# Ledger of designs, part 136: peptides against a protein of PDB entry 5ONS

Target 1, 181 residues: chain A of PDB entry 5ONS
Amino acid sequence: MFKKFDEKENVSNCIQLKTSVIKGIKNQLIEQFPGIEPWLNQIMPKKDPVKIVRCHEHIEILTVNGELLFFRQREGPFYPTLRLLHKYPFILPHQQVDKGAIKFVLSGANIMCPGLTSPGAKLYPAAVDTIVAIMAEGKQHALCVGVMKMSAEDIEKVNKGIGIENIHYLNDGLWHMKTYK

## One batch from the design tools (peptide; made by RFdiffusion4, then SolubleMPNN)

Design b2_p25_4_s2 (from b2_p25_4, 9 letters changed)
Fold by OpenDDE base, seed 1:
Structure b2_p25_4_s2 (fold): chain B 181 residues (1-181), chain A 25 residues (1-25)
Amino acid sequence: as target 1 above (181 residues)
Amino acid sequence: DMEFFNEPMTEEDYERIAENNKKFL
């Protein structure tokens, strides 16, 4: 989603959200990520304005105090940014790729099944379309936010093709954006 | 930025991760 993303070229505008809209978004976030509920007031304090950075390709980034928190495309599901996920690593279920997959993930490549079934990888039960944090063998923090394109069961059985779609990865355009004030 | 990728997590972080993962197992 952000492989060819540049803040100067791909950001269209920024709007401050009304309280009612913020409430709706918070409810949606809790529905998507139930574990975030106790932390949501810390992540999105009531006193702080919530903004949407509108980008090309129908991408919207939710921000508070310049911090990039979540993003979505075409008003679909919200994804946490890696920066938020690093602070709250429990927001998403985890999957772990082996060492060999790291360089490909960091190039924006989708995650192939062998990188999830090989020694050094850890594959946890997850349904298709589940948003997941991609961990890496020997690393402490997530390197990617992805979406299951196959169930964990099918990844194990088929062990061929795209298991997880790469949505947002370390050092992509969103990562380099850092903040937006 | 890449150095942070290797920074240690707290024990509390690991516990939260483990607990969260159980919801999907």
Scores: peptide ipSAE 0.021, ipTM 0.543, DockQ to the pose 0.465
Fold by OpenDDE base, seed 5:
Structure b2_p25_4_s2 (fold): chain B 181 residues (1-181), chain A 25 residues (1-25)
Amino acid sequence: as target 1 above (181 residues)
Amino acid sequence: DMEFFNEPMTEEDYERIAENNKKFL
């Protein structure tokens, strides 16, 4: 999603959200991420304005005090930014790729099944379309936010093709967009 | 930024991850 993204080229505008809209978004986030509810007041304090940065390709980034928190495309599901995920690593279920897959993930490549089934990888139960944090062998924090394109069960059984789609990764265009004020 | 990836998470974080994973199933 952000492989060729540049803040200077791809940001269109920024809007401040009304209180009622913020409440709706918070409810949506709780529905998507059941474990986030106790943390929402800390992540999105009531006293702080919530903004949406509108980008090309129908991408929207939710921000508070300039921090990039979540993003979505075409009003689809929200994804946490890696920067938020590093602060709250429990927001997403985890998957772990092997050491050899790291360089490919960091280039924006989708994650192939063998990178999730090999020694050094850890595959946890997850349904197709689940948004996941991609961990890696020898690393302690997420390298990528992805989406399961196969169930964990199918990844293990079939072990061919794209297991997880790479959505947002370290050093992509969103990562380099550190803040927006 | 890249060095942070090698710093350990807290035990509390691991417990929360495990708990949250159950909610996604």
Scores: peptide ipSAE 0.234, ipTM 0.806, DockQ to the pose 0.458
Fold by OpenDDE base, seed 4:
Structure b2_p25_4_s2 (fold): chain B 181 residues (1-181), chain A 25 residues (1-25)
Amino acid sequence: as target 1 above (181 residues)
Amino acid sequence: DMEFFNEPMTEEDYERIAENNKKFL
């Protein structure tokens, strides 16, 4: 989603959200990520305005005090930014790729099934369409936010093709967009 | 950026991850 993203070229505008919209977004975030509920007031304090940075290709980034928190495309589900996920690594269920997959993930490549079933990988139960944190063998923090394109069960059974779609990865255009005020 | 990538998580973080993962089982 952000492979060729650049703040100067791909940001269109920024809007401040109304209270009712913020409430709806918070409810959606809790529904998507139940583990975030106790932390949501810390992440999005009531006293702070919530903004949406509108980008090309129907991408929207949710921000508070310039911090990039979540993003979505085409009014779909919200994804946490890696920067938020690094602060709250429990927001998403995890999957782990082997060390050989790292350089490909960091180039924006989708995660193939063998990279999730090989020695050094760890595949945890997850349904198709689940948003997941991609961990890597020997690393401590997520290098990617992805979406299960197959269930964990099917990844093990089929073990070929795209297991997880790469949505946002370390050092992509969104990552380099550190803040937006 | 890569330095943070390798920064160890706390035991508390691991507990929270484990607890959250139960919601997807």
Scores: peptide ipSAE 0.195, ipTM 0.788, DockQ to the pose 0.448
Fold by OpenDDE base, seed 2:
Structure b2_p25_4_s2 (fold): chain B 181 residues (1-181), chain A 25 residues (1-25)
Amino acid sequence: as target 1 above (181 residues)
Amino acid sequence: DMEFFNEPMTEEDYERIAENNKKFL
C-alpha cells in the first residue's frame, strides 16, 4: 500500500474530525481490536483532536497530535501503523516469518506460505482476512502489518502461494512519514 | 519485552526502536 508512497506527493489534505465521527471510529477500532479498548483513551485522549490525513488512492491516516495511529483504504478495515504497533504489540495477533523472508518482506513482497511454515517461522491460528503483525525470527519488533490471505490451517496444508498480503512494512512510505501536524 | 511495550512511548523510545529495527536490514 505504501511502497511508492511519499508524504509530499501523496498527501491530499488533512481534516479534523467531528466528535461523532471520532466516536464511530473508536467503536470500530474496539470492534476490530478488542484488546485495544483499555488503551484507547491513552492512544486517543478525548481532549486531543483527531485528524484524518487524506492521501491518494483513497488512503486515510488517523492522527492524534501528529502521531500516525491507524490507516485504512476506501473505508475498509483499519490497520495500525507499525509505529503504533511497536508501542502496543498486542493490538494484533502475531505471525512470525523465518530469517530468509525478512528481505522480501522489507521490499514489500507478500509473504509466501513457505516463509510461515519453515523452521524459524511461527504460524499461529488465524482466519482468512485477519490483520496480523508480522514478526521475524530473531527480531523483537514487528516488521510488517499484513492480512491473512489464507487461514493458518490452509497455509499449513497448502504451503504454496501467498499466505499473507503485505500491507505496511518497515521503511515503507508510511514508516518514513514520521509525523503529520 | 512486554514491559517495554506497555509503557508510553517517548522520542527516546522511537529512537531506540528505530535503532533496533536497523537490525532487520
Scores: peptide ipSAE 0.025, ipTM 0.528, DockQ to the pose 0.046

Design b2_p25_4_s3 (from b2_p25_4, 9 letters changed)
Fold by OpenDDE base, seed 1:
Structure b2_p25_4_s3 (fold): chain B 181 residues (1-181), chain A 25 residues (1-25)
Amino acid sequence: as target 1 above (181 residues)
Amino acid sequence: DMEFFNLPATEEDYERMAKNNEKFL
């Protein structure tokens, strides 16, 4: 989603959200990520304005105090940014790729099944379309936010093709955006 | 940025991660 993203070229505008809209978004976030509820007031303090950075290709980034928290495309589900995920690693279920997959993930490549079934990888139960944090063998922070394109069961069984779609990865355009005030 | 990527997580982080993963097992 952000492989070719550049703040200067791809940001259209920024709007401050009304309280009612913020409430709706918070409810959606809790629905998507139930574990975030106790932390939501810390992540999105009531006193702080919530903004949406509107980007090309119907991408929207939810921000508070300049911090990029979540993003979505075409008003679909919200994804946490890696920067938020690093602070709250429990927001998403985890999958772990082996060492060999790291360089490909960091180039924006989708995650192939062998990288999830090989020694050094850890594959946890997850259904298709589940948003997941991609961990890596020997690393402590997520390097990617992805979406399961196959169930964990099918990844193990078929063990070929795209297992997880790469949505947002370390050092992509969103990562380099860092903040928006 | 890559340096941060290699920083160790805290014990609290590991506990939260473990709990979260168990939720999906």
Scores: peptide ipSAE 0.024, ipTM 0.531, DockQ to the pose 0.500
Fold by OpenDDE base, seed 2:
Parts: C-alpha cells; sequence; structure tokens
Structure b2_p25_4_s3 (fold): chain B 181 residues (1-181), chain A 25 residues (1-25)
C-alpha cells in the first residue's frame, strides 16, 4: 500500500473530525481489535483532536497530536501503523517469518506460504482476512502489518501461494512520514 | 546479491530458504 508512497506527493489534505465521527471510529476500532478498548483513551484522549490525513488512492490516516495511529483504504478495515503497534504489540495477532524472509518482507513482498511453514517461522491460528503483525525470527518488533489471505490451517495444508498480503512494512512511505500535524 | 532481496519473493525463493534453514537445525 505504501511502497511508492511519499508524504509530499501523496497527501491531499488533512481534516479535523467531528466528535460523532470520532465516536464511530472508536467503536469500529474496538470491534476490530477488542483488546485495544482499555488503551483507547490513552491512544486517543478525549481532549485531543483527531485528524484524518487524506491521501491518494483513497488512503486515510488517523492522527492524534501529529502521531500516525491507524490507516484504512476505501473505508475498509482499519490497520494500526507499525509505530503504534510497536507501542501496543498486542493489538494484532502475530505471525512469524524466518530470518531469510526479512529482506523480502522489507521490500514489500507478499508472504508466501512456505515462508510461514519453514523452520524459524511460527504460524499461529488465524482466519482469512485477519489483520496480523508480522514478526521475524530474532527480532523484537513487528516488521510488517499484513492480512491473512489463507487461514493458518490452509497455509499448512496447501503450503502454496500467498499466505499473507504485505500492507505496511518498515521503511515504507508510511513509516517515513513519522508525524503529521 | 542484495538486489535479489529488493524483488518480490517467489514461492520457489521461500522453498529454497526453507530447505536451507533445515540444514542448520
Amino acid sequence: as target 1 above (181 residues)
Amino acid sequence: DMEFFNLPATEEDYERMAKNNEKFL
């Protein structure tokens, strides 16, 4: 989603959201990520304005005090930014790729099934369309936010094709935005 | 080659990596 993304070229505008819209978004976030509920007031304090950075390709980024928190495309599901995920690693279920897959993930490549079943990888139960944090062997922080394109069960059984779509990864265009006020 | 890692990985690439990792278990 952000492989060729640049803040200077791909941001269209920034708007401050109405309180009713913020409430709706918070409810959606809790529905998508139930574990975030106790932390949501810390992540998005009631006193702080919530802004949407509107980008090309119908990408929207939720920000509070300039911090990039979540993003979505075409009013689809919200994804946490890696920066937020690093602070709250429990927001997403995890999957782990082996050391050899790291550079591929960091190039924006989708994660193929064999990369999730290899020695050093760890595949955890997850349904299709689940948003997941991609961990790597020997690394503390998530390298990528992805979406399951096959269930964990099918990844093991079929072990062929795209297992997880790469949505957002370290050093992509979103990562380099850092802040936006 | 470092350039290899900047390309989208193929299934064959992952299979190769998996086999290589098995050698070092």
Scores: peptide ipSAE 0.023, ipTM 0.364, DockQ to the pose 0.037
Fold by OpenDDE base, seed 3:
Structure b2_p25_4_s3 (fold): chain B 181 residues (1-181), chain A 25 residues (1-25)
Amino acid sequence: as target 1 above (181 residues)
Amino acid sequence: DMEFFNLPATEEDYERMAKNNEKFL
């Protein structure tokens, strides 16, 4: 989603959200990520304005005090940014790729099944379309946010093709935005 | 950046992760 993304070229505008819209978004976030509920007031303090950075390709980034928190495309589900996920690593279920897959993930490649079933990888139960944090063998922080294109069961059974779609990864265009005020 | 990426998770992080993982079982 952000492989060729550049803040200067791909951001269209930024709007401040109304209170009613913010409330709706918070409810959606709790629905998507139930574990975030106790932390939501810390992540999105009531006193702080919430903004949406509108980008090309129908991408929207939710921001508070310049921090990039969540993003979505075409008004689909929200994804946490890696920067937020690093602070709250528990908000997504995890999958772990082996060491060999790291360089490919960091190039924006989708995650192939063998990278999830090999020694050094850890595959946890997850349904298709689940948003997941991609962990790396020997690392403590997520390197990617992805979407299961197959269930964990099917990844193990078939062990061929795209297991997880790469949505956002370390050092992509979104990562390099850092802040937006 | 990559330096932060290599920092260890805290015990508190692991506790939260464990609790959250129970919801996905």
Scores: peptide ipSAE 0.026, ipTM 0.619, DockQ to the pose 0.431
Fold by OpenDDE base, seed 5:
Structure b2_p25_4_s3 (fold): chain B 181 residues (1-181), chain A 25 residues (1-25)
Amino acid sequence: as target 1 above (181 residues)
Amino acid sequence: DMEFFNLPATEEDYERMAKNNEKFL
């Protein structure tokens, strides 16, 4: 989603949201990520304005005090940014790739099944279309936010093809954006 | 406001790998 993203070229505008809209978004976030509810007042304090940064390709980024929190495309599901996920790693279920897969993930490549089944990888139960945090062997922080293209069961069984789609990865265009006021 | 966090020393490794990788289109 952000392989060729640059804030100077791909950001269209920024809109400050009304209170009613913010409430709706918070409810949607709780629906997607039930465990985040106790933390939303810390992540999105009531006193702080919430903004949407609108980008090309129908991408929207939710921000508070310039911090990039969540993003979505075409009004689909919200994804946490890696920067938020690093602070709140429990927002997403995890999958772990082996050391050999790291360089490919950081190039924006989709995650192939062998990278999830090889020694050093850890594959946890997850259904197709589940948004997941991609961890790496021996590393503490997520390298990528992805979407399961196969169930965990099928990844283990078939062990061929794309297991997880790479949506947002460390050092992509969204990561480099850092903040937006 | 959300406080800044410090990434572990592995961030340098991530940046090095990303910089040297062929980007997928």
Scores: peptide ipSAE 0.025, ipTM 0.422, DockQ to the pose 0.056

Design b2_p25_4_s4 (from b2_p25_4, 10 letters changed)
Fold by OpenDDE base, seed 4:
Formats: C-alpha cells, sequence, structure tokens
Structure b2_p25_4_s4 (fold): chain B 181 residues (1-181), chain A 25 residues (1-25)
C-alpha cells in the first residue's frame, strides 16, 4: 500500500473529525481490535483532536497530535501503523517469518507460505483476512503489518503461494512519514 | 531509524507472542 508512497506527492489534505465520527471510529477499532479498548483513551485522549490525513488511492490515515495511528483504504478495515504497533504489540495477532524472508518483506514483497512454515518461522492459528503483525526470526519488533490471504491451516497444508499480503512494512512511505500535524 | 529493529528477541518475547495470539481465537 505504501511502497511508492511519498508524503509530499500522495497526501491530499487533512481534516479534523467531529465528535460523532470519532465515536464511530473508536467503536470500529474496538470491534476490530478488542484488546485495544482499555488503551484507547491513552492512544486517543478525549481532549485531543482526531484528524484524518487523506491520501491518494483512497487512503486515510488517522492521527492524534501528529502521531499516525491507523490507516485504511476505501473505507475498509483499519490497520495500525507499525509505529503504533511497536508501542502496543498486542493490538494484532502475530505471525513470524524466517530470517530469509526479512529482506523480501522489507522490500514490500508478500509473504510466501514457505517463509511461514520453515523451522525459523512461527505460524499460529488465524483465519483468512485476519490482520496480523509480522514478526521476524530473532527480532523483537514487528517489521510488517499484513493480511492473511490463507488460513494458517491452509498455509501449512498447501505451503505454496501467498500466505500473507504485505500491507505496511518498515521503511515504506508510511514509515518515513513519521508524523503529520 | 532502523537500528531498533536489530534488538534481539528473547524467549519471553516468543512466549508473549504465543499468549497474545490466543486472545484472538
Amino acid sequence: as target 1 above (181 residues)
Amino acid sequence: DMEFFNKPATEEDYEAMAKNNELFL
């Protein structure tokens, strides 16, 4: 989603959200990520305005105090930014790729099934379309936010093709954006 | 900016990851 993203070229505008819209978004976030509920007041304090940075390709980035929190495309599901995920790793279920997959993930490549079934990988039960944090063998921090394109069970059985779609990764255009005020 | 990424994972990190995933089942 952000492989060729550049803030100067791909950001269209920024709007401040109304209270009612914020409430709706918070409810959606809790629905998508139930574990976030106790932390939502810390992540999105009531006193702080919530903004949407509108980008090309129908991408919207949710921000508070310039911090990029979540993003979505075409009013689809929200994804946490890696910067937020690093602060709150529990927001997403995790999958781990092997060491060999790291360089490809960091280039924006989708995660192939063998990179999730190897001895250095860790594949946990997850349904198709689940948004997941991609961890790497030997690394503490998530390097990617992805979407399961196959269930964990099917990844193990088929072990061929795209297991997880790469949505956002370290050093992509969103990562380099850092803040937006 | 990427230096932090090289922080090694610990056994506790892996345990936490496994435990966290159970919350989504």
Scores: peptide ipSAE 0.322, ipTM 0.880, DockQ to the pose 0.924
Fold by OpenDDE base, seed 1:
Structure b2_p25_4_s4 (fold): chain B 181 residues (1-181), chain A 25 residues (1-25)
Amino acid sequence: as target 1 above (181 residues)
Amino acid sequence: DMEFFNKPATEEDYEAMAKNNELFL
């Protein structure tokens, strides 16, 4: 989603959300990420305005105090940014790729099944379309936010093709945006 | 950024991952 994204070229405008809209978004976030509920007042304090940065290709980034929190495309589901995920790693279920897959993920490539089934990888049960945090063998921090394109069961059985779609990864355009006020 | 990413995982990190995934099963 952000492989060719540049803040200077791809941001259109920024709007401050009404309270009612914020409430709806918070409810959606809790529905998508139940574990975030106790933390929402910390992540999105009531006193702080919530903004949407509107970008090209129908991308919207939810921000508070300049922090990039979540993003979506075409009014689809919200994804946490890696920066938020690093603070709250429990927001998403995790999958772990092996060492060899790291360089490909960091190039924006989708995650192939062998990178999830080989020694050094850890594949946990997950359904198709589940948003997941991608961890790397031997590393503490998530390197990617992805979407399961196959179930974990099918990844293990078929063991070829795209297992997880790469949505947002370390050092992509969103990562380098850092803040927006 | 790469230095941050390259921080090695500990056994505690792996335990946390396992525990976290249990929340989504």
Scores: peptide ipSAE 0.231, ipTM 0.817, DockQ to the pose 0.932
Fold by OpenDDE base, seed 3:
Structure b2_p25_4_s4 (fold): chain B 181 residues (1-181), chain A 25 residues (1-25)
Amino acid sequence: as target 1 above (181 residues)
Amino acid sequence: DMEFFNKPATEEDYEAMAKNNELFL
């Protein structure tokens, strides 16, 4: 989603959200990420305005005080930014790729099944379309936010093709955006 | 960035990850 993203070239505008819209978004976030509920007032304090940064390709980034929190495309599900996920790693279920997959993930490549079934990988039960944090063998912090394109069960059984779609990865255009006020 | 990313995982991190994943099942 952000492989060729540049803030100066791909941001269209920024809008401040009304209270009612913010309430709806918070409810959606709790629905998508139940574990975030106790932290949501810290992440999105009531006193702070919430903004949407509108980007090309129908991408929207939810921000508070310039901090990039969540994003979505075409009004689909919200994804946490890696920067938020690093602060609150429990927001998403995790999958772990092997050490060899790291360089490919960091190039924006989708995660192939063998990178999830090999020694050094850790594959946990997850359904198709589940948004997941991608961890790397031996590393503390997530390097990618992805979406399961196969169930964990099917990844193990088939062990071929795209297991997880790479949505947002470390050092992509969104990562380098850092803030937007 | 990469220096931050290269911080090694601890056993506590792996335990936390496994426990957290159970919340999504």
Scores: peptide ipSAE 0.334, ipTM 0.878, DockQ to the pose 0.952
Fold by OpenDDE base, seed 2:
Structure b2_p25_4_s4 (fold): chain B 181 residues (1-181), chain A 25 residues (1-25)
Amino acid sequence: as target 1 above (181 residues)
Amino acid sequence: DMEFFNKPATEEDYEAMAKNNELFL
């Protein structure tokens, strides 16, 4: 989603959200990420305005105090930014790719099944369309936010093709967009 | 370690990850 993203070229505008919209978004976030509920007031304090940075390709980035928290495309599900995920790693279920997959993930490539089933990888139960944090063998923090394109069961059985779609990865255009006020 | 993943990262952890992808290569 952000492989060729640049803040200067791809941001259209920034709007401050109405209270009712914020409430709806918060509810959606809790539905998507139940574990975030106790932390949501810390992440999105009531006193602070919530903004949407509108980007090309119908990408919206949810921000508070300039921090990029979540993003979505075409009013679909929200994804946490890696920066937020690093602060709250439990927001997403995890999958771990092997060491060999790291370079490809960091280039924006989708995650192929063998990178999730090989020695050094760790595959956890997850359904199709689950948003997941991608961990890497020997690494402490997530390097990617992805979406399961196959169930964990099918990844193990088929072990071929795209297991997880790469949505946002370390050092992509969104990562380099550190803040926006 | 599920206990690790179920807790917020520290500021230090976040700062460490703010460095370039050399940490992952």
Scores: peptide ipSAE 0.035, ipTM 0.618, DockQ to the pose 0.047

Design b2_p25_5_s1 (from b2_p25_5 with D3E L7A D9E T13L E16S K23L)
Fold by OpenDDE base, seed 4:
Structure b2_p25_5_s1 (fold): chain B 181 residues (1-181), chain A 25 residues (1-25)
Amino acid sequence: as target 1 above (181 residues)
Amino acid sequence: SEEDEIAKEYEELAASLPDNPELYL
């Protein structure tokens, strides 16, 4: 989603959300990520304005105090940014890729099944279309936010093709935005 | 920053690792 993204070229505008819209967004976030509920007031304090950074290709980034928190495309599901995920790693279920997959993930490549079933990888139960944090062998922080294109069970059984779609990864265009005020 | 270091460490690790052709199966 952000492989060719540049803040200067791909951001269109920024709007401040009304209270009612914020409430709707918060409810959606809790629905998508139930574990976030106790933390949502910390992530999105009531006193702080919530903004949407509108980007090309119908990408929207939810921000509070300049911090990039979540993003979506075409009003689909929200994804946490890696910067938020690093603070709250429990927001997403995890999958772990082996060392060999790291450089490909960081190039924006989708995650192939062998990178999830090989020694050094850890594959946890997850349904297709689940948004997941991609961890790496020997690392504490997620390197990628992805979407399961196969269930964990099918990844193990088939062990061929794209297991997880790469949505956002370290050093992509979104990562380099850092903040937006 | 800490976040910048996270990314840097990953890039350094990636640079040190060989390609894995098994990922293309």
Scores: peptide ipSAE 0.589, ipTM 0.893, DockQ to the pose 0.771
Fold by OpenDDE base, seed 5:
Structure b2_p25_5_s1 (fold): chain B 181 residues (1-181), chain A 25 residues (1-25)
Amino acid sequence: as target 1 above (181 residues)
Amino acid sequence: SEEDEIAKEYEELAASLPDNPELYL
């Protein structure tokens, strides 16, 4: 989603949201990520304005005090940014790739099944279309946000093809955006 | 920053690892 993304070229505008809209978004976030509920007032304090940065390709980024928190495309589900996910790693269920997959993930490649079934990887139960945090063997912080293209069960059984779609990864265009006020 | 350090550590790790195309071909 952000492999070719550049803030200077791909950001269109920024709008400040009304209180009622913010409430709706908070409810949606709780629905998508139930574990976030106790933390949501810390992440999005009531006193702080919430903005949406509108980007090309129908991408929207939710921000508070310039911090990029969540993003979505074409009014689909919200994804946490890696910067937020590093602060609140429990927002997403995890999958772990082996060391060999790291270079490819950081190039924006989708995660192939062998990278999830090999020694050093850890595959946890997850259905198709689940948004997941991609962890790496020997590392504490997620390197990628992805979407399950196969169930964990099918990844293990088939062990070929794209297991997880790479959506957002360290050092992509969104990562380099850092802040937007 | 802490976040920049996270990214840098991953970059350095990635650079040190061999290519393993068998996982992605």
Scores: peptide ipSAE 0.589, ipTM 0.894, DockQ to the pose 0.827
Fold by OpenDDE base, seed 2:
Structure b2_p25_5_s1 (fold): chain B 181 residues (1-181), chain A 25 residues (1-25)
Amino acid sequence: as target 1 above (181 residues)
Amino acid sequence: SEEDEIAKEYEELAASLPDNPELYL
């Protein structure tokens, strides 16, 4: 989503959200990520305005105090930014790729099934379309946010093709967009 | 920043690792 993203070229505008819209978004976030509920007031304090940075390709980035928290495309599900995910790693279920997959993931490549079934990888139960944190063998922090294109069961059985779509990865265009005020 | 160091460490690691042809099978 952000492989060729540049803040200067791809941001259209920024809007401050109304209270009712913020409430709706918070409810959606809790629905998507139930574990975030106790932390949501810390992540999005009521006293702080919530803004949406509107980008090309129908991308919207949710920000509070300039911090990039979540993003979505075409009013689809919200994804946490890696910066937020590193603070709250439990927001997403995890999958772990082997070391050999790291280079490709950081190039924006989708995660192929063998990278999830090989030694050093760890594949956890997850349904298709689940938003997941991609972890790496021997690393503490997620390197990527992805979407399951196959269930974990099917990844193991088929073990061929795209297992997880790469949505956001370290050093992509969103990552380089550190803050927006 | 700490976050930038996370990314840097990953990039350095990636640069040191060989290509994994199994990812393209």
Scores: peptide ipSAE 0.585, ipTM 0.895, DockQ to the pose 0.755
Fold by OpenDDE base, seed 3:
Structure b2_p25_5_s1 (fold): chain B 181 residues (1-181), chain A 25 residues (1-25)
Amino acid sequence: as target 1 above (181 residues)
Amino acid sequence: SEEDEIAKEYEELAASLPDNPELYL
């Protein structure tokens, strides 16, 4: 999603949200990520304005005090930014790739099934279309946010093709944006 | 920053790892 993203070229505008819209978004976030509810007032304090940075390709980034929190495309599901996910790693279920996958993931490549079934990888139960944090063998922090293109069960038994779509990864265009005031 | 260090560590690690196109491309 952000492989070719550049803040200067791909950001259109920034809009401050009304209270009612913010409440709706918070409810959506709790629905998608039930575990976030106790933390949401810390992540999005009531006294702080919430903004949406509108980008090309129908991408919207939710921000508070310039911090990039979540993003979505075409009003689809919200994804946490890696910067937020590093603070709250429990927001997403995890999958772990082996060390060999790291270089490819950081180039924006999708994650193939063998990279999730090989020694050093750890595949946890998850349904297709689940948004997941991609962890790496021997590392504490996620390197990627992805979407299951196959169930964990199918990844294991078929073990061919794209297991997880790469949505956002370290050092992509969103990562380099850092903040937006 | 801490976040910048996370990314840097990953990039340095990636640079030290071999390619495996059979599994990941």
Scores: peptide ipSAE 0.588, ipTM 0.896, DockQ to the pose 0.922

